# Peptides against a protein of PDB entry 4ASU: the designs that were tried, part 101

Target 1, 270 residues: chain A of PDB entry 4ASU
Amino acid sequence: ATLKDITRRLKSIKNIQKITKSMKMVAAAKYARAERELKPARVYGVGSLALYEKADIKTPEDKKKHLIIGVSSDRGLCGAIHSSVAKQMKSEAANLAAAGKEVKIIGVGDKIRSILHRTHSDQFLVTFKEVGRRPPTFGDASVIALELLNSGYEFDEGSIIFNRFRSVISYKTEEKPIFSLDTISSAESMSIYDDIDADVLRNYQEYSLANIIYYSLKESTTSEQSARMTAMDNASKNASEMIDKLTLTFNRTRQAVITKELIEIISGAA
Target 2, 83 residues: chain B of PDB entry 4ASU
Amino acid sequence: FTFASPTQVFFNSANVRQVDVPTQTGAFGILAAHVPTLQVLRPGLVVVHAEDGTTSKYFVSSGSVTVNADSSVQLLAEEAVTL

## One batch from the design tools (peptide; made by RFdiffusion4, then SolubleMPNN)

Design b2_p14_6_s4 (from b2_p14_6, 5 letters changed)
Fold by OpenDDE base, seed 4:
Structure b2_p14_6_s4 (fold): chain B 270 residues (1-270), chain C 83 residues (1-83), chain A 14 residues (1-14)
Amino acid sequence: as target 1 above (270 residues)
Amino acid sequence: as target 2 above (83 residues)
Amino acid sequence: SEVLEKFREALAAR
């Protein structure tokens, strides 16, 4: 490589390093906010899921329609955040299909669609785009819930798949159940909840759906920002190492050129 | 007893004596060992009676309340403020 | 680095 080539490459990598450092700082700020906002959101979301955990709602095997909601975002450069969700979605879809279930998919965030479109295009109902630019709000979750409810797809059971935040360096892809109104109404374990008005139960379930979506978004966002921060840090370090290597190469090449020129001058060949 | 909004936690697995909730079907009091029920909230006042005799008042918007067989209660409001 | 390559690709896609 010529000195010019090395210099050009150095400049390029230095620019990338500047960008990755900047992105790291942005991700760090977003992570800090997301983590703070996740604390109440987790209590809220786990509270909403408590019924399903305590009632141990079972979907009859004859019920065939299953909805998978994958939660991520539109934004890349966050390690395995999207691929982890997609992997679990694929696994779940395959298992359900093997069990004779009809599977439909909703993607929250365009990255899910990007990963699964080729293999699961026919199973996608809707993809929610413009996710991840701003911290998710309960309003956002409500919009998603409403659109799902209005989609006309009558699922029996569903799975919401998202990355649960553990720590700055750790997340876990998890699945939480979503049940249709019919499934919850017919569940034997719900018999202890007597005299519930059908409208009340419907409203309750709609609200619960929004709650669970909100929770999943908050977990996902926190996980994503943390992962992005780590990814950008790693990218910055890798860029630094490459800069060092190229700088050494540049210096060696420069010395070689100088030496060659000196030899040519001394020899009278130039 | 858990009482939370999306942005704030008021009670997290706390023991309380009684919780008065405004539901769409009417206000009711949740006592210890209340029968399992599901309700949706209407805008109104939530009153939490602690075991120590203290009473806390909250204004809530829409939401849900769940009383489980194990006497656990989840009060989830879209918006809630201490009054 | 996979991350750096992905970053380059992402930048090129803008």
Scores: peptide ipSAE 0.020, ipTM 0.876, DockQ to the pose 0.015
Fold by OpenDDE base, seed 2:
Structure b2_p14_6_s4 (fold): chain B 270 residues (1-270), chain C 83 residues (1-83), chain A 14 residues (1-14)
Amino acid sequence: as target 1 above (270 residues)
Amino acid sequence: as target 2 above (83 residues)
Amino acid sequence: SEVLEKFREALAAR
């Protein structure tokens, strides 16, 4: 490689490093906010899921319609955030299909659709785009919940799949259940709640759906920003190492050129 | 007893004496060892009676309250403010 | 927000 080629490559990598460092700082700021907003959202979301955990709602085997909601975003450069969700969605869909269930998919964020469109296009009901530009609100979750409720798709049970935030360096893809009104109303374990009015239960369940979606969005967002921060940090470190290597190569090449020129001068072979 | 909104936590797994909630069917008092129930909230006042005798008041909008068989209670409000 | 109002309205309309 000529000195010119090495210099060009050095300039390019230095520019990439500047970009990745800048992106790291942006991700760090978004992460700090997301983590702060996740604290109450987690208590709220876990509280909404408590009924399902405590009541141990079971779906009858004769029920065949299963909804999978995958939660991610539209934004890239965040490591395995999207692929982890998609992988679990694929696994769940395959297991359900093997069990003779009908599977439909909702994607929250365009990245889910981009990964699964080729293999699962016929199973998609809807994809929500424009996810990840701003922190998710309860209003955003309500829109998603309302769209699902108004879709006319009558599922029996479902799974919401998202990345749960553990720490700045760790997330875990998890699955939480969603149930139809019919499933929850007919569950034997709900007999202790028999005094509940049907309209009350419907309203409760619709609100619960919005709560779970909101929770999943907050977990996903925090995980994503953390993962992006880590990815940009790694990219910046890799760029730094490449710069060091190329700088050494440049210096060696420069010395070789000088030596060659000196030899040519001394030998008169120029 | 857990009481939270999407953006704020008021109580997290706390022991309380009594919680009064505004339900669509009227005011409902949740006592210790209350029977399992589900209700939806109407806009109104939540009153939490702590074991130490302290009473706290909150205004809530829509939401839900769950009393489980294990006596755990989840009060989830879309919007809630301390009064 | 308009979205929350719509959700509340939808819940009330059912």
Scores: peptide ipSAE 0.026, ipTM 0.921, DockQ to the pose 0.822
Fold by OpenDDE base, seed 5:
Structure b2_p14_6_s4 (fold): chain B 270 residues (1-270), chain C 83 residues (1-83), chain A 14 residues (1-14)
Amino acid sequence: as target 1 above (270 residues)
Amino acid sequence: as target 2 above (83 residues)
Amino acid sequence: SEVLEKFREALAAR
């Protein structure tokens, strides 16, 4: 490589490093906010899931329609955040298909579709775009819940797959159950709740769905921002190492050029 | 007893004497060992009676309340404010 | 670096 080529590459990598450092700072700020907002959201979301855990709602085996909701975002440069969700979605879809279930997929965030569109295009009901630019609100979750409920797909049971936040360096892809109104209303374990009006139960399930989606979005966002911060830090470090290597190469190449020029001058071959 | 909104937690697995909630079917009091039930909240007042005799009042918008067989209660409001 | 390559691709796509 010529000195000019090395210089150009150095300049390019230095610019990338500046961008990755800036993105790290932005991700750090978003992470701090997301982590703070996750605390109440987790209590709220776990509270909403408590019924399903305590009632031990079982879906009859003859019920075949299963919905998978994958929760991610539109934004890249966050490590394995999207691929982890997609991997679990694929695994779950394959397991359900092997069990003779019909599987439909909803993607929250365009990245899920980008990964799964070739292999699972026929299973997608809807993909929600414009996810991840701003912190998710309960309103956003409600819109998603409403769209799902209005999709016309009559599922029996479902699963929502998202990255649960553990720490700044760790997340885990998890699955939580989604139940249709019919499944809840027909569940034997719900008999202890017999005095529930059908309209009340419907409204309750709508809130429950919105609550779970909201919770999943908060977990996903916190995990994503943390992962992005780490990814940008790693990118910045890698850029730094490359700059150091190229700088050494530049210096060596420069010395070689000077030596060659001196030899040419001394030899009279000019 | 857990009482939370998406953005704020008021009670987290707390022991309380009684919780009065506004539901679409009417206001009711949740006492210790209340029968399992599911209700949807209407806009109104939540009153929490603590074991120490203190009473806290909240205004809630929409949401849900769950009373489980194990006597655990989840009060989840879309919006809630302390009064 | 895989991250740097992805970043370059993302920048080029803008």
Scores: peptide ipSAE 0.018, ipTM 0.866, DockQ to the pose 0.015
Fold by OpenDDE base, seed 3:
Structure b2_p14_6_s4 (fold): chain B 270 residues (1-270), chain C 83 residues (1-83), chain A 14 residues (1-14)
Amino acid sequence: as target 1 above (270 residues)
Amino acid sequence: as target 2 above (83 residues)
Amino acid sequence: SEVLEKFREALAAR
């Protein structure tokens, strides 16, 4: 490589390092906020899931319509955040299909669609874009819930797949159940609950859906920001190492060029 | 007893004596060993009666309340403020 | 570096 080539590469990597350092700081700030906001959101979301866990809601096997909601974002450069969700979605979809179920997919965040478009395009109902620019709000979750409810797809059971935050260095892709109004209404385990008005149950389920989506968004966001922070830190370190290596190469090449030029001068070569 | 909004937790697995909630079908009090039920909230006053005799008041918007067979209660409001 | 290469690719795709 010529000195010019090395210099150009050095400049490029130094620029990347500046960007990665900046992105790390931005991700760190977003992570700190997300973690604070996740604390109440987790209590809220886990509270919403408590019914399904305690009532042990079961979907009859003869019911065939299954919905998979994958939760991520539009933004890359966050390690395996998107691929982890997509991998679990693919696995779940394959298992359900093998069981003779009809599977439809909703993607929260454009990255899900980007990964699954080639293999699962026909199964997508809708993809929500513009996810990850700002912290998710309950209003955002409500919009997603409303869109699902208005989609006309009458699923029997669903799965929401998202990255649960564990720590700044760890997340886990998890699945939580989503049940249709009909499934809940017909569940034998719900018989222990006092006479519940159909309208009440409908409204309850709508809130529950929004709550679970909100929770998943908050878990996903926190996981994503922490993963991005880590990824940007790693990228910055790798860039630093490459800069050091290229700098050494530059110095060696410079010395070689100088030596060659001196030899040419001494030899009378043009 | 768990009482939370998306942005704030008021009670997390706490033991309380009674919770009064405003529901679309009417306000009711949740006492110990209340039968399992599901309700949706209407805008109104939530009153939490602690075991020590203290009472806390909250204004809530929409939401839900769940009473489970194990006597656990989840009160989830879209918006809630302390009064 | 795999991370650095992925980053370059992501930047180029913008």
Scores: peptide ipSAE 0.019, ipTM 0.872, DockQ to the pose 0.014

Design b2_p14_7_s1 (from b2_p14_7, 9 letters changed)
Fold by OpenDDE base, seed 4:
Structure b2_p14_7_s1 (fold): chain B 270 residues (1-270), chain C 83 residues (1-83), chain A 14 residues (1-14)
Amino acid sequence: as target 1 above (270 residues)
Amino acid sequence: as target 2 above (83 residues)
Amino acid sequence: SEAQKRFQAALASL
């Protein structure tokens, strides 16, 4: 490589390092906020799931319509965040299909659609875009819930798949159940709950869905920002190492050029 | 008893004597061993009666309340403020 | 490396 080529490459990598370092700082700030906002959101979301855990709601086998909601974002450069969700979605979809279920997919964030488009395009109902630019709000979750409920797809059971935050270095892709109004109203385990007005139950289920979506978004966001911070740190370190290597190569190449020129001068002066 | 909004936790698995909630079907008191029920909140006053006799008041917007067979209660308000 | 090209492409898409 010429000195000019090495210099050009050095400049390029230095620019990348600046970008990745900046992105790391942005991700760190977003992570700190997300983690703080996740604390109440987790209590809220887990509280919403308590009914389903306690009631042990079962979907009859004759009910075949299953909804998979994958939760991530539009934004890349966060390691395996999107691929982990997509992998679990694929696994779940395959298992459900093998069980004779009809599977439809909702993607929260464009990256889900981007990964699954080629293999699962016909199963997608909707993809929510513009996810991850701002921290998710309960309003955002409510909009998603409302759009889902108004989609006209009458699922019996669903699975919401998202990355649960564990620590700054760890997340776990998890699944939580979603049940239709019909499934919850017909569940034998729900018979212990006093005579619930149908409108009350409908409204309750709307809140439940919004609550679970909100929770999943908060877990996903925290996991994503943490993973992005780590990814950008690793990228910055890798760039630094490459800069060091190229700098050494540059120096060696420069010395070799100088030596060659000196030899040519000395040899030409003979 | 768990009482939370999306942004704030007021009670997390706490023991309380009674919780008065404003529901769409009417305000009712949740006592120990209340029958399991699901309700939707209307905007109004939540009053939490602690075992020590203290009372706390909250204004809530929309949301849900769940009373389970194990006497656990989840009060989940879209918005809630301490009064 | 292919990884660097993917990373650069991802950066350019931001």
Scores: peptide ipSAE 0.012, ipTM 0.870, DockQ to the pose 0.015
Fold by OpenDDE base, seed 3:
Structure b2_p14_7_s1 (fold): chain B 270 residues (1-270), chain C 83 residues (1-83), chain A 14 residues (1-14)
Amino acid sequence: as target 1 above (270 residues)
Amino acid sequence: as target 2 above (83 residues)
Amino acid sequence: SEAQKRFQAALASL
């Protein structure tokens, strides 16, 4: 490599390092906000899931339509955030298919589609884009819930797959159940809930779905920002190491050029 | 008793004497050993009666309330403010 | 470099 080539590469890597450092700081600010907003969102979301846990809602085995919702974002440079969700979606889809279930997929965030489009394109109902630019709101979750309910796909049960935040250095990909209105209405365990009006139950289920989606988005966002901080820190360190290596190469190459020029001068070949 | 909005927690697994909630089918009081039920909130007043006799008032928008067989209650409002 | 282009594309997705 010429001195010019090394210099150009050094400049490029230094610029990348500046960008990754800036992105780390941005991710840190977003993480701090996301973590604060996750605290109430977790109580809210877990509260919404309490019915399903307490009622032990079961889907009959003869029911075959299963919905998988994968929750991530459009944004890259966050380590294994998207691939972890996609991996679990693939595993779940394969297990359900082996059990004779029909599987449809919803992607929250374009990265899910980007990873799964080649192998699972026919199973996708919809992909929500423009996810992750701003912190998710309950309004955003409500829009997703409404679009799902209006999709015309009559699922019996579903799974929402997302990254649950554990700490700044740790997340866990998890699954939570989603049930259709029909599944809830027909569940024997729901018989203890007396005289539930059908319209009330429908509205309740709409809120429940929005609540769970909102919760999953908040968990996902917090996990993503923490993972991005780590990824950008690692990228910045890797860039630093590469800069050091290239700087050494530059110095060696410069000495070699000087030596060559000196030999040419001494030999009279120049 | 859990009472939360997406952005704020008012009660988290607390013991309360009574909660009055505004539902689409009418306002009702949730006491100990209330029968399991699911309801949808209408905009209105929530009144929480603590065991110590303290009464707290909240205005809620829409949402849901769940009373479980184990007497656990989840009051989940889209928006809620202390009055 | 292709690596830089991929990085820029990833940044554009942010």
Scores: peptide ipSAE 0.010, ipTM 0.877, DockQ to the pose 0.016
Fold by OpenDDE base, seed 5:
Structure b2_p14_7_s1 (fold): chain B 270 residues (1-270), chain C 83 residues (1-83), chain A 14 residues (1-14)
Amino acid sequence: as target 1 above (270 residues)
Amino acid sequence: as target 2 above (83 residues)
Amino acid sequence: SEAQKRFQAALASL
């Protein structure tokens, strides 16, 4: 490589390092906010899931329609965040298909569709785009819930797959159940609940779905920002190491050029 | 007893004497060992009676309330404010 | 994001 080539490469890597450092700082700020907002969201979301856990709602085996909601975002540069969700979605879809279930997929965030489109295009009902530009709100979750309920797909049971935040260095892809109104209404375990008006139950289920989606979005966002911060830190470190290596190469190459020029001068003066 | 909004937690697995909630079917009091039920909230006043005799008041918008067989209660409001 | 576009542009310039 010529001195010019090395210099050009150094300049490029230094620019990348500046960008990755900047992105790290942005991700760090978003992470700090997301983590703070996740605390109440987790209590709220876990509270919403408590019914399904305590009531032990079971879907009859003869019911075949299953909905998978994958929760992620539109934005890359966050390590394995999207691929982890997509991998679990694929696994779940395959397991359900092997069990003779019909599977439909909803993607929250365009990255899910980007990964699964080639292999699962026929199973996609809808993909929600514009996820991850701003922190998710309960309003955003309500819109997603409403669109899902209005999709016309009459599922019996479903699952929502998202990255649960564990720590700044760790997330876990998890699955939580979702149930149709009909499944809840027909569940034997619901008999212990006093006579619930059908309209009340419908409204309750709409809130429940919105609550679970909101919770999943908050977990996903926190996980994503943390993972992005880590990815950008790693990229910045890798760039630093490459700069150091190239700087050494530059210095060696420069000395070699000088030596060659000196030899040419000495040989030409003879 | 858990009482939360998407943005704030008021009670988290707390023991309380009674919670009065505004539901679409009418306001009711949740006492210890209340029968399991599901309700949806209407805009109105939530009153939490603590075991120590203190009473806290909240205004809620919409949401849900769940009373489980194990006497656990989840009050989940879309919006809630302390009064 | 503008930062992402700049990152991709910088990566493409490598």
Scores: peptide ipSAE 0.006, ipTM 0.867, DockQ to the pose 0.014
Fold by OpenDDE base, seed 2:
Structure b2_p14_7_s1 (fold): chain B 270 residues (1-270), chain C 83 residues (1-83), chain A 14 residues (1-14)
Amino acid sequence: as target 1 above (270 residues)
Amino acid sequence: as target 2 above (83 residues)
Amino acid sequence: SEAQKRFQAALASL
């Protein structure tokens, strides 16, 4: 490589490093906000899931319609955030299909559709786009819940798959159950709640779905921003190492050029 | 007893004496060993009676309340404010 | 949101 080529490459990598450092700072600010907003959201969301854990709601084996909701975002450059969700969605879909269940998919965030389009296009009901530019609100979750409930797809059971935040360096892809109104109303374990008006139960389930979606969005957002911050930090470090290597190569090449020129002068070679 | 909105936690696995909640069917008091129930909140006043005799008041919009067989309670409001 | 408006209206009526 000529000195000019090395210089051009150095300039390019230095520019990339500036971009990745800037992106790291932006991700860090968004992460700090997301983590603060996740604290109450987790209590709220876990509280909503408590019924399902305590009531041990079982879906009858004869019921075949299963809904998978994958939660991520539209935004890239966040490591394995999207691929982890998609991988678990694929695994779950395959397991359910092997059990003779019908599987439909909802994607929250365009990246889910982008990954699964070729293999699962026929199973997609809807994809929610424009996810991840702004922090998710309960209103956003309510819109998603409402659209799902109004879709006309009568599922029996569902799975919401999202990345649960553990720490700044760790997330885990997890699954939480979603039950239809009919599944809840027919569950034997719900008999202790039998004096509940059907309209009350319907409204309760609407809130429950919105609550779970909201929770999943908050976990996903926090995980995503953390992962992006880490990815940008790693990219910045890798760029730094490459700059150092190229700088050494530049210095060696410059010395070689000078030596060659000196030899040409001494030898009288024009 | 857990009481939260999407943005704020008021109680997290706390022991309380009584919680008065506004539901669509009317206001009722949740005591220790209350029968399991599911209700939907209407806009109104929540009153939490702590074991120490203190009373806290909150205004809630909509949401849900769950009383489980294990006497755990989840009060989940869409919007809530301390009064 | 519409929910927030209803909440504020309800709060103001108290």
Scores: peptide ipSAE 0.021, ipTM 0.893, DockQ to the pose 0.087

